Peptides against a protein of PDB entry 6NYY. Designs and how they scored, part 31

Target 1, 212 residues: chain A of PDB entry 6NYY
Amino acid sequence: KHFEQAIERVIGGLEKKTQVLQPEEKKTVAYHEAGHAVAGWYLEHADPLLKVSIIPRGKGLGYAQYLPKEQYLYTKEQLLDRMCMTLGGRVSEEIFFGRITTGAQDDLRKVTQSAYAQIVQFGMNEKVGQISFDLPRQGDMVLEKPYSEATARLIDDEVRILINDAYKRTVALLTEKKADVEKVALLLLEKEVLDKNDMVELLGPRPFAEKS
Target 2, 212 residues: chain A of PDB entry 6NYY as posed
Amino acid sequence: KHFEQAIERVIGGLEKKTQVLQPEEKKTVAYHQAGHAVAGWYLEHADPLLKVSIIPRGKGLGYAQYLPKEQYLYTKEQLLDRMCMTLGGRVSEEIFFGRITTGAQDDLRKVTQSAYAQIVQFGMNEKVGQISFDLPRQGDMVLEKPYSEATARLIDDEVRILINDAYKRTVALLTEKKADVEKVALLLLEKEVLDKNDMVELLGPRPFAEKS

## One batch from the design tools (peptide; aimed at target 1 H36 D47 G62)

Design b2_p18_8_s3 (made by RFdiffusion4, then SolubleMPNN; from b2_p18_8, 9 letters changed)
Fold by OpenDDE base, seed 4:
Structure b2_p18_8_s3 (fold): chain B 212 residues (1-212), chain A 18 residues (1-18)
Amino acid sequence: as target 1 above (212 residues)
Amino acid sequence: METIKELQEMYRSSTIAP
């Protein structure tokens, strides 16, 4: 317990007990985090969930903690499942509330970064081809792009396609598992924090073998 | 012993206040 709390403080920062969310906002966070948790549970290449919380920490209103696999090489399929898991919160909000919030900003940033990296750095897009360019770092005045404007437009289009495909996949998954998302969200509203054991009790064992 | 970096990679902020 003390060790876990110490790790949580180092990783997530201090719990902001002073940040009081309105009940409706707390509900939104619960369903958002439930979307991530359930998507991660049912996606083969998603990282195993360790903990999900709707207790605000730092700038986060809710968070999920995962156990990353010790791997250096990622497949396109693995990256797609990670994108879907990352979109799980936004998709859950859409499914349950018919509206979206600003809460998914960091998720969308991560998905956008992943999509551009796949296309521009990893050569994983057939239309763009086997190219690898360095992406501008935040704050670098990119005076000149290493590719034409036509290529830039193609990249932008293919990024949107990739993200939309991931989004649709996530919508399909969480629609199928809608009852599970609700179960997780309701339990989050009750307990505020869930671990892997809570998820197993609620959803059954994760359908994919954890690499020990 | 997991490095702080490894631990940080395990943490994902999913709902962010503006």
Scores: peptide ipSAE 0.166, ipTM 0.730, DockQ to the pose 0.309; fails the geometry check
OpenDDE base, seeds 1, 2, 3, 5: peptide ipSAE 0.158, 0.156, 0.154, 0.161; ipTM 0.734, 0.730, 0.732, 0.735; seeds 1, 2, 3, 5 fail the geometry check

Design b2_p18_8_s4 (made by RFdiffusion4, then SolubleMPNN; from b2_p18_8, 6 letters changed)
Fold by OpenDDE base, seed 4:
Formats: C-alpha cells, sequence, structure tokens
Structure b2_p18_8_s4 (fold): chain B 212 residues (1-212), chain A 18 residues (1-18)
C-alpha cells in the first residue's frame, strides 16, 4: 500500500481533488486509458498492467502503470509492442470518438523518442544502417549534426514510417478488441481505478505467460 | 545504459497531460 502510493505520487503527482472534468472529458480519459490497458493486455512483449486510473493528479488527467521487468537488452519486437501500447490511448480516441485530443502529447513524445533511439542509436533500421549517434539532449545547442542533411531526411522519414507502422498495428489490435476496450472504459467510469485483478475479471487471464 | 534506463522508465507508465 505505501509502496504503491509512493509510485503513484512519482508518476501522477498528488491527487487534484479540486479538478473537475466535464463528463465528456472524463469519458475521453476513460476510453484513452482503456486503450492503453487493453493494448498492453494483448501485446506479447508489453509489460503487464499494474494499475489504471482516471482520477486527475498533478501530472495528468489519468494514467496507466505497468510493472516492467528488470531488462537490459530490448529487441525490436519488444520496442514495437511498447510503442503500440503507448499509442493505445490515441488509437482508442480515434476508434470511439472519430476525433483526437491533446491528451496523447506525452505518449507521442515517448513514442517519438523511442523511434529515434531505435534508428539513430540502436541501428535497428535497415535503410539508415548499423550506425549509432548520440541524440541531442534537451537544451544542447547542437550547432552541427554528425551526419549529412540527406541522412537527416532519411532518419526523419524512417522515424515516421516506424511510428505509423506501430499506429496501424495498434489500430488493428484495438479494432479487434473494441468490445474489450468498451468494457474497460465503462468500468473505469464506474470505479475510476482498476488493477490487474479487475482486468482478469473483465477480459480473462492475460494470454501471455508471465515469465517467472 | 542511460538510454535503456530512460526507455524503461518511459514504458513504466502512461499519462494524459492537461
Amino acid sequence: as target 1 above (212 residues)
Amino acid sequence: METIEELRKMFQSSRIAP
């Protein structure tokens, strides 16, 4: 209990008891978080859901928490599934509302960072090749890139392709599991907070064996 | 190592920013 609360404070900040969302915004948050939760549930290389909440906090209107394993090496497939899980909120909004909101800004930042890291640091793109460059840190006045403008354009194009592929994969998954996203979203609107046990009750056991 | 730790941290949670 104390450990979970500590994690919640680190991730979400303090609860904003005074922040009242309009019913339509609350619905958007519920479906967004349901998208993350369901994507993580049905992606093999995603981390299992620990908790999902639509209670506003200092850092967000809602959040999903996962329990990542201690891992030092990531495969391309593992990174892709994590990108898909991260896109689950945006995709859910598109599927259910036919519109997108600003709510996915942090998710898109993470996806973008992951995509650039895969291509520029990990050499995981065949067109860019087996290269590794340091990415500029926030605030670094990088006057000169260590690669040509042609390479810069190629990187930008391949990043977009990678993100779009992850997006399409997520759309396919959440479209297939649309009824499950709805179930989770509706239960979130009732309970505001769900854990792994709630997800098992709604969806059945996660189809991937937890590697002990 | 730093990049991997950053990635791990990113994957630990998602949030809807206001």
Scores: peptide ipSAE 0.292, ipTM 0.849, DockQ to the pose 0.828
OpenDDE base, seeds 1, 2, 3, 5: peptide ipSAE 0.290, 0.283, 0.288, 0.291; ipTM 0.850, 0.848, 0.847, 0.850

## One batch from the design tools (peptide; aimed at target 1 I11 E33 P68)

Design b2_p19_1 (made by RFdiffusion4)
Pose (drawn by RFdiffusion4):
Structure b2_p19_1 (pose): chain A 212 residues (1-212), chain P 19 residues (1-19)
Amino acid sequence: as target 2 above (212 residues)
Amino acid sequence: LLDRAKRALLNPDEARAFF
């Protein structure tokens, strides 16, 4: 047990128990984190989940703990299910509320950087072609693009097609599973954390083979 | 547990999500 609190501390950050939220904020954060939990539960190639919390941990209001699959060859489908898990947060607080918050900002930076990487860096696109470029990092102040402007126009169009196909896939997921999202978040308001075991108590066994 | 820790340390950005 003392080891599992260390793995979480290193990955997650400091866990602020006293930084309370308003009752209308905890209701939002629970619906956001349930989106991550349920979409990560029903998708095939998504990571197996360990723990979902609504307690503020580091630069965040909620926290999700995943077990990333050690694999060296991501396919096209294995990256879409990672995107559809990440976008699941904004989708859940949009189905239930209709208002969208600024809390999904770090969820959208991961989606954006995982779209440029498929199109520009890997060869996962038809319109751009099988062309690889050295994509700049965050600490790399980009001087000029290694390609034309019409190509940049072609790239940013395809990123919009890619994320809005990931968005629509997840909206079609958390409406079919709308009641299961509500089951998860209502326990998150009661018990501020959920292990894997009490998600099996809610949702039954996960319907995919998972190696632990 | 050590394998879990190794997996989580190889890809820490993939091992978490925040609001």

Design b2_p19_1_s1 (made by RFdiffusion4, then SolubleMPNN; from b2_p19_1, 13 letters changed)
Fold by OpenDDE base, seed 1:
Structure b2_p19_1_s1 (fold): chain B 212 residues (1-212), chain A 19 residues (1-19)
Amino acid sequence: as target 1 above (212 residues)
Amino acid sequence: LEEIARAQLKDPEAARRTI
């Protein structure tokens, strides 16, 4: 307990017990987190969930902890599942509320970065081809892109296609698992914090063997 | 638990998501 709390403080920051969310915001956070949790549960290449919380910490309104894999090489399929898990919160909001919030900003940033990296750094798109360019960092002089405006448009189009495909895959998954998302969200609203054991009790064992 | 802690502390950004 004390050791876990110490790790949680290092990873998640200090609990903001003074930050009172409105009931509707707390509900939005619960369903958002449930979307991530359920997507990650049913996606093979997602990182295993350790803990999810709707108690505000640091700068976040909710947080989750994962067991990161010591992996240096990612397949296109693995990156897609990671994108789908990252979209799980936004998709859950759409499915349950028919509206979207600003809560997915960091998720969309990560998905956007992953999509661009797949297209322009990893050569994972057939239309753009086997190319690798460094993405401009914030503050680098806008040097001329090492490709034409036609290639720039193609990159932007293929990034959008990749993100939309990940989004549609996530919509299909969380629509199929809609009752599971609801169960997780309701239990989050009750307990505020769930662990892996709570997820196993709700959903059954994760359908993917833990890599020992 | 210690192994999990070590893995999380090695890459805190990969080990967490916040909204």
Scores: peptide ipSAE 0.281, ipTM 0.818, DockQ to the pose 0.725
OpenDDE base, seeds 2, 3, 4, 5: peptide ipSAE 0.258, 0.244, 0.195, 0.256; ipTM 0.800, 0.778, 0.733, 0.791

Design b2_p19_1_s2 (made by RFdiffusion4, then SolubleMPNN; from b2_p19_1, 9 letters changed)
Fold by OpenDDE base, seed 3:
Structure b2_p19_1_s2 (fold): chain B 212 residues (1-212), chain A 19 residues (1-19)
Amino acid sequence: as target 1 above (212 residues)
Amino acid sequence: LEEIAKAMLKNPEEARATV
């Protein structure tokens, strides 16, 4: 108990001190986090879920905690499943509320960055080709792009295609698992925090063997 | 545990502050 609370304070900041969510906002956060949790549960290459919470911490209104695999190399399939998991919150909001909130902005930024990195840094797109360029860092005035305007347009188009494919995959998954997303969201509204054991009790064991 | 666990924080307020 004390050790878990200490870790939670270090990772998430001080609980409850920052923001009292309105009931409707708390509901939105619960379904958003449930979308991430369920997507991560049923995607083979997603990191295993450790904890999901709708207790506001620091600047965050909710969070999911995952156990990262020690990997130095990532496949295109692994990066896609990570994108889908990251989109899970936005997709859940769309499925359940028919509306999108600003709560997914950081997720969309992460997905966009991952898509550009796959295409421009890792050469994972057949149309753009096996190219690797450094992406401009935030604040770096990139004076010259190492590619033509035509290549820039192609990159932008292929980024949109990749994100849309990840989005459609996530919509298909969370639509199939809609009842599971609802169960997780409702239990989050009751308990505020769920662990891996709560998820196993609710959804059954994760379909993918933990690669030890 | 900090190296072992990644937290995906959802910040609707950071998203509201930019809107």
Scores: peptide ipSAE 0.017, ipTM 0.578, DockQ to the pose 0.106
OpenDDE base, seeds 1, 2, 4, 5: peptide ipSAE 0.019, 0.017, 0.007, 0.016; ipTM 0.598, 0.575, 0.518, 0.582; seeds 1, 5 fail the geometry check

Design b2_p19_1_s3 (made by RFdiffusion4, then SolubleMPNN; from b2_p19_1, 11 letters changed)
Fold by OpenDDE base, seed 1:
Structure b2_p19_1_s3 (fold): chain B 212 residues (1-212), chain A 19 residues (1-19)
Amino acid sequence: as target 1 above (212 residues)
Amino acid sequence: LEEIARSQLKDPEEARAYV
């Protein structure tokens, strides 16, 4: 317990018990996190869920914590499922509320980063081809791109396509599992924190064998 | 252990440009 709390503190930051969300915001967070949790539950290549919480920590209003696989190589399929899981919160908000919030900012950043990396670092896009170059970091000097503006446009287009494909996949999944998202969200609103066992009790065993 | 996803407060300072 104490060790887990320490890890949670390092990852999630300090609980801001003083930050009281309005009920509607709390509901939004619950459904957002439920979207992540359920997407991760039903995606084969998603990391196993350890914990999902709607207790604010640092800048986070809620979070889903996973146990990453100790691997150095990622397939395109794995990266796609990770993108879908990351989009789960945004998609859940859209499905249940018909509106989107700023809550997905970090998720969208991660998805965007992953999409660009897949296309321009890992050579995973057929149109752009087998190229690899480093992405600019914040504060880097603006240098001339080693490719044409036409290539830049192509990259941007293919990034959008990749993200949209992941988004559509996530929409399809969470629409199919809409009742499960609802169950998780409602239980989150009651318990504020769920673990893997809670998910098993609620949804049944995860349909994929955990690679030990 | 990794925090993969979270709902967060708006943070305009973390805006990033890619490629």
Scores: peptide ipSAE 0.156, ipTM 0.759, DockQ to the pose 0.062
OpenDDE base, seeds 2, 3, 4, 5: peptide ipSAE 0.126, 0.137, 0.129, 0.116; ipTM 0.745, 0.741, 0.745, 0.734; seeds 2, 3, 4, 5 fail the geometry check

Design b2_p19_1_s4 (made by RFdiffusion4, then SolubleMPNN; from b2_p19_1, 12 letters changed)
Fold by OpenDDE base, seed 5:
Structure b2_p19_1_s4 (fold): chain B 212 residues (1-212), chain A 19 residues (1-19)
Amino acid sequence: as target 1 above (212 residues)
Amino acid sequence: LEEIARAQLKDPEAARATV
């Protein structure tokens, strides 16, 4: 208990017990987090869900915790599933509310970063080719790009394609699993926090063996 | 719990989706 709470504080920040979400915002957060949770449940290469919460912590209105695999090498397929899981919140909002919110800002940042890294660091795009450039770190003055403006445009186009493909894949998945997203969201609104066991009770065992 | 903690310490950002 105390150790788990310490980990939760490190990951999620301090619980904002004083931040009362409006009922409609709380509903939005519940469906957003349910989208992440269900996407992660049904994507083979997503990290196993540990906990999902709609209790505001730190700067977040909700969060999902995952057990990261001790993996140093990622395939394109693995990175795609991780992108899809990260898009799960935004996609859930679109499916259930027909609108998108600012809640996915950090998710979109992560997806964008992953897409650029795949294309310009890992050489995973056939059109751009087997290249690897250091992405500017936050705070580095990007003085000169090591590639032409034509290559820059190509990179931007291929990033958009990759993100759009991940988005479409996530839409297809969560549309198929729409009833499961609803179940998780409704239970989140009731319990505010779900663990892996709650998810197993709702959805059945995760269809992918946890690689120990 | 120790495995969870170690995994989270390796990539704390990957271990969390936040709204």
Scores: peptide ipSAE 0.020, ipTM 0.568, DockQ to the pose 0.812
OpenDDE base, seeds 1, 2, 3, 4: peptide ipSAE 0.018, 0.020, 0.012, 0.019; ipTM 0.589, 0.590, 0.556, 0.571; seeds 2, 3 fail the geometry check

Design b2_p19_2 (made by RFdiffusion4)
Pose (drawn by RFdiffusion4):
Structure b2_p19_2 (pose): chain A 212 residues (1-212), chain P 19 residues (1-19)
Amino acid sequence: as target 2 above (212 residues)
Amino acid sequence: SSNVGGHEVVQELLEEQAE
C-alpha cells in the first residue's frame, strides 16, 4: 500500500485535501472525471484505469490514474481510443450541463499534440501523404516551417477533421452510456476517490481482456 | 483544470517509435 501511494505521488503531484470547491464546482468536476472514467472503461485500446479522484491534485481539480500499456507500436486505432478518452471529459460536462468550462484546457493540449503527431510527424494521413517532418517541441521556439503555407493550410484542416471525428465518436459513446456516467460521478461526490474494485462494483467487469 | 496520470510515459514511447 505504501508503494501505491508513491507511484501516485510521483505521477500525480501534491494532493490538496483542504482546497475545497463550491458545491456547484464539485458537481462539475465529478462529471468531468466520470467522463474520463467511463470512456476509458468502455473503449478497447484505452489504458486500464487505476483510480479516479475529484480531490485537487497539483495543477488540477480532479485527478485520474491510469496504467499506460508498455507497447512500442501504436496503431491508428490505438491512438484514436486514447484521444476519445481524453476528450471524454468535455463531452460529459456538455451532455449533462450544456455549459462547457475552461477545465478541459490540458485535455485539449494533449489532443492537439496527438493530432499534429499523426499527420505531420508520423504518416497517419492520406491528404498530407506519407511525409514525416521534425515537429517542434514545447521548448523549441520554431523559426519557420519546413514546408509551404498551402501545406500548413492542409495540415490544420486535417487536424480539425481528426479531432471532430474523435469528438463525435465520444458524444456517440457517452450518450449510449449516459446512465453509467451518472452512476460514477454520484459516488465521486460521496466517496472522493474510486478504486478499480468499486468501479467493478458499479459497471461489472470491463468487457475487454486486460493484462495486469 | 484537470490532471491525468501516466501521460509522460506515453510521450517517451512515442519518441522511441518515432526514432

Design b2_p19_2_s1 (made by RFdiffusion4, then SolubleMPNN; from b2_p19_2, 11 letters changed)
Fold by OpenDDE base, seed 5:
Structure b2_p19_2_s1 (fold): chain B 212 residues (1-212), chain A 19 residues (1-19)
Amino acid sequence: as target 1 above (212 residues)
Amino acid sequence: MMTIGGEEKFEEQLEKQAA
């Protein structure tokens, strides 16, 4: 309890008891977080879900918490599944509401950062090649890019391709699992907080063995 | 995670775009 609350404070901040969401906004949050939860459930390389909540905390209206694997090395496939899980909220909104909201901004930021890192730091793109450049940190003077404008355009194109591929993969997954997303969203609207056991009761055991 | 907005408030972003 106390340890979980401490982790919750670090990830989500303090619970904003004062933010009353309108029913339609609360519904949007529930389906968004259900999208993350279900994507993470059915993606092999996603981290195991610990908790999903639609109770506003700090800057978050809802969140999903995962048990990070203590790993130092990530494969391209692992990074793709993590991107798909991160896109799960946006994709759920599109599937269920036919519209998107500003609520996915932080998710899109993370996906964008991951895509750029894969291409320009980890050398994981065949067209860009086996290169590694430090991404400018927030606040660093944007020194001259160590590559040409042609290379910059290539990087931008390949980032877009990678994100679009992750998006399409997530759309396919959550379309297949649409009924499961709805089950999770509806239960979130009732309970506001779900844990791993609630997910097992709804969806059955996660199809991937938790790598110990 | 569903968020209200980025580090910059939406209002501040709109003001920067209007200037």
Scores: peptide ipSAE 0.261, ipTM 0.650, DockQ to the pose 0.134
OpenDDE base, seeds 1, 2, 3, 4: peptide ipSAE 0.033, 0.052, 0.259, 0.038; ipTM 0.701, 0.651, 0.676, 0.636; seed 1 fails the geometry check

Design b2_p19_2_s2 (made by RFdiffusion4, then SolubleMPNN; from b2_p19_2, 10 letters changed)
Fold by OpenDDE base, seed 1:
Structure b2_p19_2_s2 (fold): chain B 212 residues (1-212), chain A 19 residues (1-19)
Amino acid sequence: as target 1 above (212 residues)
Amino acid sequence: MMTIGGEEIEEELLEKQAA
């Protein structure tokens, strides 16, 4: 109880019970969070879902909380599944509403950062090759890039390809699991908060053994 | 700012990259 509340305070801030979402916005949030939750459920290398909520907290309208693994080394496959999970909200909105909202801004930022890191820091792209450059931090003087404009364009293209591949993978997954996304979204609209047990009741046990 | 927030992957990846 106290530990969960502490984590909730750190991640979400105080519940803004005063923020009244319009019914359509609340529906969008529910399907968005359901997309994250279901993607995380069916992706092998996604972190285990702890909680999904459509109660506005701080600046967020909803959130999916996962138990991070104490992992220091990530494979390309693990990073891809994390990208897909992060795209789950945007993809769910597209599948169910045929429109996209600004709700995925932070998700897209995370995905973009991950994609750039994979290509320019971790050397995970065959075309760009085994390179590692520091990404400019906010406030760093934009020093001259240690590579040509042609390399910069190549990096940008490969980032877009990587994100698009993750997006397509997520679309395929959530299209296959569309009924599950809807079940989660509808239950979120009723309960506002779901835990792992609620997900097991709705979807059955997660198909991947929890790596203890 | 409608942040329908996914996980803190950014900070963790950035912190792990800086270590």
Scores: peptide ipSAE 0.050, ipTM 0.626, DockQ to the pose 0.407
OpenDDE base, seeds 2, 3, 4, 5: peptide ipSAE 0.019, 0.022, 0.023, 0.033; ipTM 0.558, 0.547, 0.595, 0.625; seeds 2, 3 fail the geometry check

Design b2_p19_2_s3 (made by RFdiffusion4, then SolubleMPNN; from b2_p19_2, 8 letters changed)
Fold by OpenDDE base, seed 3:
Structure b2_p19_2_s3 (fold): chain B 212 residues (1-212), chain A 19 residues (1-19)
Amino acid sequence: as target 1 above (212 residues)
Amino acid sequence: SMTIGGEEEVEKLLEKQAE
């Protein structure tokens, strides 16, 4: 209670009331954020949703805030569910509008980075195998890749497969939960901000026990 | 073009406000 209230006070001060979105763009944002929220709600290894908002901030037109678990180790299953949650916005746009926007650029970047890390840093792909290479940091001269061109092509193919699998999983989930995505989106358009309690009222309790 | 945004970790928000 006190911690949640402290977070709300800190977050409420950062709301820039300055950008008025057109109604159509506001609708797109609402369904996008509803996609993230609902995906996170029904994915076992996703972090618990704290807040979802369609009020623009300096970094985005909307956001979903999650309570991360204090963990240093991630399983392949956890990373997949996080990828699915991150794809939830793009998938929602596709399901509801039959079109996609540039809004998912940062989400796709995160998913791409996660997929490469899983394959080339964490050794989580059976075809590529138990390898770990440092990804070039932003600003490092692209040193020669420590692997062959054939291995590079294999990595690129397996990254695409992993992302596509996460995408398909997200499509299946949000298609099944389409009515829930719409409920969340419509309520976002009304209230602009939803918390965990609003989600419980709309969808029922999250089906996964919060690890305290 | 602004992105819609997505997941924001609460811890990172608190760190940025303390700076």
Scores: peptide ipSAE 0.205, ipTM 0.682, DockQ to the pose 0.135
OpenDDE base, seeds 1, 2, 4, 5: peptide ipSAE 0.201, 0.198, 0.198, 0.207; ipTM 0.686, 0.682, 0.678, 0.684; seed 5 fails the geometry check

Design b2_p19_2_s4 (made by RFdiffusion4, then SolubleMPNN; from b2_p19_2, 11 letters changed)
Fold by OpenDDE base, seed 2:
Structure b2_p19_2_s4 (fold): chain B 212 residues (1-212), chain A 19 residues (1-19)
Amino acid sequence: as target 1 above (212 residues)
Amino acid sequence: MMTRGGEDIVEQLLEKQAK
């Protein structure tokens, strides 16, 4: 309890108990977080879900918490599934509401960073090739890119392709699991917080063995 | 993963423009 609360404070900050979301916003958050939760549930290389919440904390209106793995090496497949899980919120909003919100900004930032890292740091793109460049950190002077403008355009194009592929994969998954997303979202609206056991009761056991 | 409110985005945009 105390340790979980400490982690929650680090991740989300203080509960904004005073922040009353409009019912439609609360609904949007519920479906957004349900999208993350369900995507993570049915993606093999996603981290195990620990908790999903639609209680606002700090700058967040909702969150899904996962058990981090002590992993240093990632495959393309693992990174793709993580991208799909990260896109789950945005995709859920699209599927259920036919509109997108600003709620996915942090998710899109993470997906963008992951995609660029895969292409320009990890050499995981065939068209760009076996290259590795340091990505500028926030606040670093934009040093001259160690590659041509043509290569920069290629990188940008391949990043978009990778993200779009992850997006399409997530759309396919959450469309297939649409009823499960609905179930999770509705239960979130009722309980505001779900744990792994709630997910098991609702969806059945996660189809992938948790790597201990 | 965290769903962010729009107010935080506006503040962040304003902070980025002010720097």
Scores: peptide ipSAE 0.202, ipTM 0.718, DockQ to the pose 0.135
OpenDDE base, seeds 1, 3, 4, 5: peptide ipSAE 0.142, 0.130, 0.183, 0.153; ipTM 0.586, 0.700, 0.715, 0.585; seed 5 fails the geometry check

Design b2_p19_3 (made by RFdiffusion4)
Pose (drawn by RFdiffusion4):
Structure b2_p19_3 (pose): chain A 212 residues (1-212), chain P 19 residues (1-19)
Amino acid sequence: as target 2 above (212 residues)
Amino acid sequence: EALEQLFEQAQSAKMGPLE
């Protein structure tokens, strides 16, 4: 047990128990984190989940703890299911509320960078073609693009087609599983954390083979 | 290196602050 609190502390950050939220904020953060939990539960190539919390941990209001699959060859479908898990947070607080918050900002930086990487860096697109470019990092102040402007116009169009196909795939997921999202978040308001075991108590066994 | 960064990003997910 003392080891599992260390794995979480290194990945997650400091865990602020006293930084309380308003009752209308905890209701939002629970619906946001349930989106991550349920969409990560029903998708096939998404990571197996360890723990979901609504307690503020570091630069965040909620926290999700995943077990990333050690694999060296991501396919096209294995990256879409990681995108559809990440976008699940905004989708759940949009189905239930209708208002969308600024809490999905770091969820959208991961989606954007995983879309440029498929199109520009890998060869996962038809319109751009099988062309690889050295994509700049965050600490790399980009001087000029290694391609034209009409190509940049072609890239940012395809990123909008890619994310809005990941968005619609997840809206079609958390409406079919709309009642299971509500089951998860109502326990998150009661018990501020959920292990894997009490998610099996809610949702039954996960319907995919998972190696632990 | 790009796969390693994707692997590290897949370790956790957080919700940002509210306005």

Design b2_p19_3_s1 (made by RFdiffusion4, then SolubleMPNN; from b2_p19_3, 12 letters changed)
Fold by OpenDDE base, seed 3:
Structure b2_p19_3_s1 (fold): chain B 212 residues (1-212), chain A 19 residues (1-19)
Amino acid sequence: as target 1 above (212 residues)
Amino acid sequence: DVIEELHRMSQSSTIGELE
């Protein structure tokens, strides 16, 4: 218990136990986090879920924590599943509420960064081709782009296509698993924190063997 | 490091302004 609390403090900051979300906001967070959890559960290349919480910490209203594998090489398929998992919260909001919130802003940032990296750093897009450029870091003087405006437009278009494909895949998955998302969300509203064992009890064992 | 950022995708959070 003390070790878990220490890790939680390092990752999420101090629990703001005193900040009670309005019931509707808490519901939105629960379904958002349930979307992440369920997407991660049923995507082969997603990391195993460790914990999901709707207790606010720092700037986070809720969170899902996964056990990352020591992996240094990623396939295009693995990166896609990670994007889908990251989009799970936004997709859950759309499916259950028919509206989207600002809660997914960090998720969308991560997805956007991953998509650009796949296209311009890893050369994983057939239209853009086998290229690798350094993306300007935030705060670096935007040096002249090593490519034309036509290439810039192509990159932007292919990034949008990749993200939209990941989004559609996530919509299909969470629509199929809609009842599971609701079960997780309702249990989150009751318990506020779920672990892997809670998920196994609720959904059954994860269908993918944990590759050690 | 882009790989480190990819590892950080293993953590998701709903972001909101906590007054």
Scores: peptide ipSAE 0.229, ipTM 0.814, DockQ to the pose 0.561
OpenDDE base, seeds 1, 2, 4, 5: peptide ipSAE 0.049, 0.220, 0.222, 0.219; ipTM 0.618, 0.808, 0.809, 0.809; seeds 2, 4 fail the geometry check

